# Peptides against a protein of PDB entry 3JWR: the designs that were tried, part 162

Target 1, 323 residues: chain A of PDB entry 3JWR
Amino acid sequence: TRELQSLAAAVVPSAQTLKITDFSFSDFELSDLETALCTIRMFTDLNLVQNFQMKHEVLCRWILSVKKNYRKNVAYHNWRHAFNTAQCMFAALKAGKIQNKLTDLEILALLIAALSHDLDHRGVNNSYIQRSEHPLAQLYCHSIMEHHHFDQCLMILNSPGNQILSGLSIEEYKTTLKIIKQAILATDLALYIKRRGEFFELIRKNQFNLEDPHQKELFLAMLMTACDLSAITKPWPIQQRIAELVATEFFDQGDRERKELNIEPTDLMNREKKNKIPSMQVGFIDAICLQLYEALTHVSEDCFPLLDGCRKNRQKWQALAEQ
Target 2, 298 residues: chain A of PDB entry 3JWR as posed
Amino acid sequence: TRELQSLAAAVVPSAQTLKITDFSFSDFELSDLETALCTIRMFTDLNLVQNFQMKHEVLCRWILSVKKNYRKNVAYHNWRHAFNTAQCMFAALKAGKIQNKLTDLEILALLIAALSHDLDHRGVNNSYIQRSEHPLAQLYCHSIMEHHHFDQCLMILNSPGNQILSGLSIEEYKTTLKIIKQAILATDLALYIKRRGEFFELIRKNQFNLEDPHQKELFLAMLMTACDLSAITKPWPIQQRIAELVATEFWEQGDQVGFIDFVCTQLYEALTHVSEDCFPLLDGCRKNRQKWQALAEQ

## One batch from the design tools (peptide; made by RFdiffusion4, then SolubleMPNN)

Design b2_p12_4_s2 (from b2_p12_4, 4 letters changed)
Fold by OpenDDE base, seed 2:
Structure b2_p12_4_s2 (fold): chain B 323 residues (1-323), chain A 12 residues (1-12)
Amino acid sequence: as target 1 above (323 residues)
Amino acid sequence: SELDELLERLLS
């Protein structure tokens, strides 16, 4: 395609030029092509292209395929969300110095997972999928969408001309796919809620050990969530805009819940409750985000900007909630 | 906690 040709021929700017190492990164001003260039830079600077002998054209095609398999009519869970998740992962790995704590296969898997974790998202949560008796709900009982996302990820990875993992040994390939699956499934916030207590307790007791395979898996899951939720850490103007996108998608779901399911939506999904957004954001930060970024900062102090951003946005939302 | 359960239901 013309898009592929343009991407493959383009000069890829440095990470410094693209500012993709910054936790404060914004994609608002970037074209789709530029987001793809950023993605190439992430793979390159993490040494993934070199270490796993990725062909440039194949990587370009894969990136475009991933982008294509996000829906444009979904307000938040689209390519830009996936891209921002991956960028946060990159920043956490580089600026946050988490790269030094992980294997190359884990890094490869996390980056692929971050980009792929919401593939073909439909703008509705698992609860809606289940309640609507969607065909996907017949295939999976839990983490319905995350299983679908992984299935889409696998489909793309196995598609002709998209096989970015072809340079891996059989064992490396199997390991990578396992980690990708675990990472994508971990983005189900329900699973995060179930597992986070173990992580926080390990951190609090100073018993956290990445050499333990179980704790490593747990950490990768927490890191994925931290990147997935990273919009909450962004500078206030960016945070506000993203919050509006999230609200739009949630309200669209709520409208569908009323119309299609004859259900009164929760406040989170209720367009009539838009005035509660600030207080809900405070609640979300307190209940979900703060402890996660605190714990992450204990693992790597260089991740502090995520925690700091989250705290600053809490203050901003609280101020709005008090009006 | 009750809050965690509520959040699980709301965010799942």
Scores: peptide ipSAE 0.036, ipTM 0.757, DockQ to the pose 0.173
Fold by OpenDDE base, seed 4:
Structure b2_p12_4_s2 (fold): chain B 323 residues (1-323), chain A 12 residues (1-12)
Amino acid sequence: as target 1 above (323 residues)
Amino acid sequence: SELDELLERLLS
């Protein structure tokens, strides 16, 4: 395609120029082409292109395929969300120095997973999918969308001309796919809530050890969540704008819940309760986010900007809640 | 917690 030709022929700017190592990164000013260029840079600077002998054209095609399989009519869970998740992963790996704690396969898997973790998202949560008796709800009982996201990821990876993993051995390929699956499934917040206590306890007791395979898996799950939720850590103007996108999508779901399911939406998804957003954001930060970024910072102190951003945004939301 | 359960329901 013309798009592929343009991307493949384009000069890829440095990570410094693109600012993709910054935890404060924003994609708002970037074109779709620029987001693809950023993605190429992430793969390159993580040594994934070299270490796994990726062909440039194949990588370009894969990126474009991933982007294409996000819906444009979804307010938040779109390509830009996936891209920002991947960028946060990149920043955590590089600036946060987590790269040195992981294998190349784990890094490869995490980056692919971050970009792929919401593929073909419909702008509604698992509860809605289940309650609407969507065909996907017949295939999966739990983490419905996350299973679908992984299936989409696998489909793309196996599509002609998109096989960025073709340079891997059979064992490396299997390992990578396993990690990708686990990472994508870990983005189900229900799973996060279920598992986070184990992670926090290990950190609290100073028993956390990445050499333990189970703890490694747990950490990768927590890291995925940390990147998936990273909007909450962004500078306040960025945070506000993203929060508006999230609210828009949630309100759209709430509207559909009223119309299609004949139910009153919860406050979070109720357009009529927009005034509750600040207090709900404070609650979300306290219940979900703070402990995660605290724990992540204990694993790597260079991830502190995520925690600091989260704390600052909590203060901002609290101030709005008091108005 | 009750809030965790609520958030789980809302965000899952």
Scores: peptide ipSAE 0.039, ipTM 0.773, DockQ to the pose 0.170
Fold by OpenDDE base, seed 3:
Structure b2_p12_4_s2 (fold): chain B 323 residues (1-323), chain A 12 residues (1-12)
Amino acid sequence: as target 1 above (323 residues)
Amino acid sequence: SELDELLERLLS
């Protein structure tokens, strides 16, 4: 395609030029081509291209395929969300100095998972899928969408000309897929809520050890969530804009709930209760985000900008809630 | 918590 030709021929700027190592990164001003260039740089600077012998054209095609399999008519859970998740992962690995704590296969898996974790997202949550009796709800009992996302990820990875993992041994391939699956599934907040207590207790007791395979898996799950939710850590103007995108998508779901399911939506998904967004954001930060970024900062102090951003945005949302 | 459960249903 013309798009592939343009991407494959383009000079890839440095990570410094692209600012993709910054936790404060914003994609708002970037074209689709520039997001793809950023993605190439992430793979390159994490040594994944070299270590796993990725062909440049294949990587370019894969990136474009992943991007293509996000829907354009979804306000938030689209390519830009996946891209920002991956950028946060990259920043956490580099600026947050987590790279040295992980294997190359884990890093490879996390980056692929971050980019792929919401593939073919439909702009509705698992609860809606279940209540609407969607065919996907018949295939999976739990984490319905996350299973679908992984299936889409696997489909792309196995598509002709998209096989970025062809340089891996059979064992490396199996390991990578296992980690990708676990990482994508970990983005189900239901699973996060179930598992986070173990992680926080390990941190609190100073018993956290990445050399333990179980704790490693737990950490990767928490790291995925931290990157997935990283919009809450962004500078306030960026946070506000992203919150509006999230609200738009939730309101769209609420509208569908009224129309298709004949139910009154919850406040979060009720367009008529837009004035509740600030207080709901405070609740979200307190219930889900703060402890996670605190714990992550304990694993690596260089991740503090995520925690600091979250705290600052809590203050901003609280101030709005009091107006 | 109740809030956690609510958020789980809303955000999952």
Scores: peptide ipSAE 0.039, ipTM 0.775, DockQ to the pose 0.172
Fold by OpenDDE base, seed 1:
Structure b2_p12_4_s2 (fold): chain B 323 residues (1-323), chain A 12 residues (1-12)
Amino acid sequence: as target 1 above (323 residues)
Amino acid sequence: SELDELLERLLS
């Protein structure tokens, strides 16, 4: 395609020029082409292209395929969300120094997972999918959408000309796919809530050890969530704008819940309850975000900007909630 | 909890 030709021929700017190492990164001013260039830079600077012998054209095609399989009519869970999740992963790996704690296969899997974790998202949550009796709800009992996202990821990885993992051995390939699956599934917040206590307790007791395979898996799950939620850490103007996108998508779901399911939406999904957004954001930060970024900062102190951003935004949301 | 419901909706 013309898009592929343009991307493959383009000079890829440095990570410094693209600012993709910054935790404060914003994609608002970037074109789709520039987001793809940023993605190439992430793979390159993480040594994934070299270590796994990726062909440039194949990587470009894969990126464009991933981007294409996000829906444009979804307000928040689109390519830009996936891209920002991956950028946060990149920043956490580089600026946050987590790269030094992981294997190349784990890094490869996390980056692929971050970009792929919401593939073909429909702008509705698992609860809606279940209540609407969607065919996907018949395939999976829990984490319905996350299983679907992984299936989409696998489909793309196996598509002709998109096989960025072709340079891996059979064992490396199997390992990578396992980690990708686990990472994508970990983005189900229900699973995060179930598992986070073990992680926090290990940190609290100073028993956390990344050399333990189980603890490694747990950490990768927590890191995925930290990147997926990273909008809450962004500079206030960025945070506000992303919160508006999230609210838009939730209100769209609420409207569909009324129309299609004849149910009254929860406050979060209710367009008429927009005045509750600030207080809900404070609750979300306190219940979910703060402890995660505190724990992550304990694992790597260089991740502190995420925690600091989260704390600053809590203050901003609290101030709005008091008005 | 209401919080759990809020969380499920944000990331799923």
Scores: peptide ipSAE 0.051, ipTM 0.795, DockQ to the pose 0.155; fails the geometry check

Design b2_p12_4_s3 (from b2_p12_4, 5 letters changed)
Fold by OpenDDE base, seed 3:
Structure b2_p12_4_s3 (fold): chain B 323 residues (1-323), chain A 12 residues (1-12)
Amino acid sequence: as target 1 above (323 residues)
Amino acid sequence: SELEELEELLLK
């Protein structure tokens, strides 16, 4: 395609030029082509292209395939969300110095997972899928959408001309897919809530050890969630704009809940309750986000900008809630 | 509460 030719022939700017190592990064000014160039740079600077012998054209095709399999009519859970998740992962690995704590396969898996974790997202949560008796709800008992996202990820990875993992041994391939699956599934906040207590307790007791395979798996899950939720850490103008996209998608779901399921939506999904957004954001930060970024900062102090951003945005939302 | 609604939304 013309898009593939343009991407494959383009000079890829440095990570510094693209500012993709910054936790404060914004994609709002970037074209789709520039987001793809950023993605190539992430793979290159993490040594994934070299270490796993990726062909440039195959990587370009894969990136474009991933982007194509996000829906354009979904307000938040689209390519830009996946791209921002991957950028936060890249920043955490580089600027946050987590790269040196992980294997190359783990890094490969996390980056693929971050880009793929919401593939073919429908703009509705698992509860809606279950309540609407969608065919996907018959296939999976829990984490319905996350299983679907992984299936889409696997489909793309196995598609002709998209096989970025062709340079891996059979064992490396199996390991990578296992980690990708676990990482995508970890983006189900229900699983995060279930597992986070163990992680926080290990940190609190100063018993956290990445050399333990179970604790490593736990950390990768927490890191995925931290990147997935990273919009909450962004500079206030960016945070506020992303919150509007999230609200738009939630309101669209609420409208569908009324129309299709004949139910009154919760305040978070109720378009008439827009004035509750600031207080709900404070609640979200307190219930879900703060402890995670605190714990992540204890693993690597260089991740502090994520925690600091989250704290600053809490203050901003609280001030709005008091008006 | 708003928090309970948020938890219900995020956890289901």
Scores: peptide ipSAE 0.034, ipTM 0.763, DockQ to the pose 0.151
Fold by OpenDDE base, seed 1:
Structure b2_p12_4_s3 (fold): chain B 323 residues (1-323), chain A 12 residues (1-12)
Amino acid sequence: as target 1 above (323 residues)
Amino acid sequence: SELEELEELLLK
């Protein structure tokens, strides 16, 4: 395609020029082409292209395929969300120095997972899919969308000309797919809530050890969630704009819940409850976000900007909630 | 509470 030709022929700017190592990164000013260039740079600077012998054209095609399989009519859970999740992963790996704690296969899997974790998202949560008796709800009992996202990820990885993992051995391939699956499934916040206590307790007791395979898996799950939720850590103007996108998508679901399911939406998804957004954001930060970024900062102190950003945004949301 | 509602939503 013309898009592929343009991407494959383009000079890829440095990570410094693209600012993709910054925890404060914003994609708002970037074109779709620039987001793809950033993605190439992430793979290159993580040594994934070299270590796994990725062909440039195949990587370009894969990136464009992933981007294409996000819906444009979804306000938040689109390519830009996936791209920002991957950028946060890249920043955590580089600036946060987590790269030094992981294997190349784990890094490869995490980056693929971050880009793929919401593939074909429909702008509705698992509860809506279940209540609407969607065919996907018959295929999967738990983490319905996350299983679908992984299935889409696998479909793309196996598509002709998109096989970025073709340079891996059979064992490396199996390991990578396992980690990708676990990482995508870990983005189900229900699973995060279920598992986070073990992670926090290990940190609290100073018993956390990345050399333990189970603890490694747990850490990768927590890291995925930290990147997926990273909008909450962004500079306030960026945070506000992303919160508006999230609210738009949730209100769209609430409108559909009224129309299609004949139910009253929750306050979070109720367009008439827009005034509760600040207090709900404070609650979300306190219940879900703060402890995660605290724990992540204990694993790597260089991840502190995520925690600091989260704390600053809590203060901003609290100030709005008091108005 | 709003928090409980949010938690319920996040768990589904």
Scores: peptide ipSAE 0.035, ipTM 0.764, DockQ to the pose 0.150
Fold by OpenDDE base, seed 2:
Structure b2_p12_4_s3 (fold): chain B 323 residues (1-323), chain A 12 residues (1-12)
Amino acid sequence: as target 1 above (323 residues)
Amino acid sequence: SELEELEELLLK
């Protein structure tokens, strides 16, 4: 395709030029091509291209395939969300120095997972999928969408000309796919809520050890969530804009719940209750976000900008909630 | 509470 030719022939700017090591990164001004260039740079600077002998054209095709398999009519859970998740992962690995704590296979898996974790997202949550009796709800009982996202990820990875993992040994390939699956499934916030207590307790007791395979798996799950939710850490103007996208998608779901399911939506998804957004954001930060970024910062102090951003945005939302 | 509603939503 012309798009592939353009991407494959383009000079990839440095990570410094692209600012992709910054936790404050914004994609708002970037074209789709530039987001793809950023993604190439992430793979390159993490040594994934070299270490796993990725062909440049194959990587370019894979990136474009991943991008293509996000829906354009979904307000938030689209390519830009996946791209920002991956960028946060890259920043956490580089600037946050998490790279030094992980294997190359884990890094490879996390980056692929971050880009793929919401593939073919439909702009509705698992509850809606279940209640609408969607065919996917017949295949999976829990984490319905995350299973679907992984299936889409696997489909793309196995598609002709998209096999970025072809340079791996059989054992490396199996390991990578296992980690990708676990990482994508970990983006189900229900699983996060279920598992986070163990992580926080290990941190609190100073018993956290990445040499333990179980704790490593737990950490990768927490890191995925931290990147997935990283919009909450962004500078306030960016946070506000992303919050509007989230609200738009949630309100669209609420409208569908009312129309298609004859269900009164929750306040979070109720367009008529948009005035509650600030207080709900404060609640979300307190219940879900703060402790995660605190714990992550204890693992690596260089991740502090995520925590600091989250705290700053809490103050901003609180101020709006008091108006 | 709004928080409880959010938690319920996130758990589904």
Scores: peptide ipSAE 0.032, ipTM 0.754, DockQ to the pose 0.150
Fold by OpenDDE base, seed 4:
Structure b2_p12_4_s3 (fold): chain B 323 residues (1-323), chain A 12 residues (1-12)
Amino acid sequence: as target 1 above (323 residues)
Amino acid sequence: SELEELEELLLK
């Protein structure tokens, strides 16, 4: 395609030029091509292209395929969300120095997972999918969308000309896919809530050890969630804009819940209760986000900008809630 | 509560 030719022939700017190492990164001003270029840079600077012998054209095709399999009519859970998740992962790996704590396969898996974790997202949560008796709800009992996202990821990885993992041994391939699956599934916030206590306790007791395979898996899950939720850490103007996208998508679901399911939506998804957004954001930060970024900062102090951003945004949301 | 609603949403 012309898009592939353009991407494959383009000079890829440095990570410094693209600012993709910054936790404060924003994609708002970037074209789709530029987001793809950023993605290439992430793979390159993480040594994934070299270490796993990725062909440039194949990587370009894969990136474009991933991007294409996000829906354009979804307000938040689209390519830009996936891209921002991957960028946060990249920043956490580089600037946050988590790269030094992980294997190349884990890094490869996390980056693929971050880009792929919401593939073909439909702008509705698992609860809606279940309640609407969607065909996907018949395939999967738990984490319905996350299983679907992984299936889409696997489909793309196995598609002709998209096989960025072709340089891996059979064992490396299996390991990578396992980690990708676990990472994508970990983005189900229900699973995060279920598992986070173990992680926080390990951190609190100073018993956290990445050499333990179980703890490694747990950490990768927490890191995925931290990147997935990283919008909450962004500079306030960026945070506000992303919160508007989230609210738009949630309100769209709420509107569908009224129309299609004949139910009153929760306040979070109720367009009529938009004035509750600030207080709900404070609640979200307190209940979900703060402890995660605190724990992540304990694993790597260089991740502090995520925690600091989260705290700052809490104050901003609290101030709005008091108005 | 708003928090309970949020938790319910996040858990489903």
Scores: peptide ipSAE 0.034, ipTM 0.760, DockQ to the pose 0.152

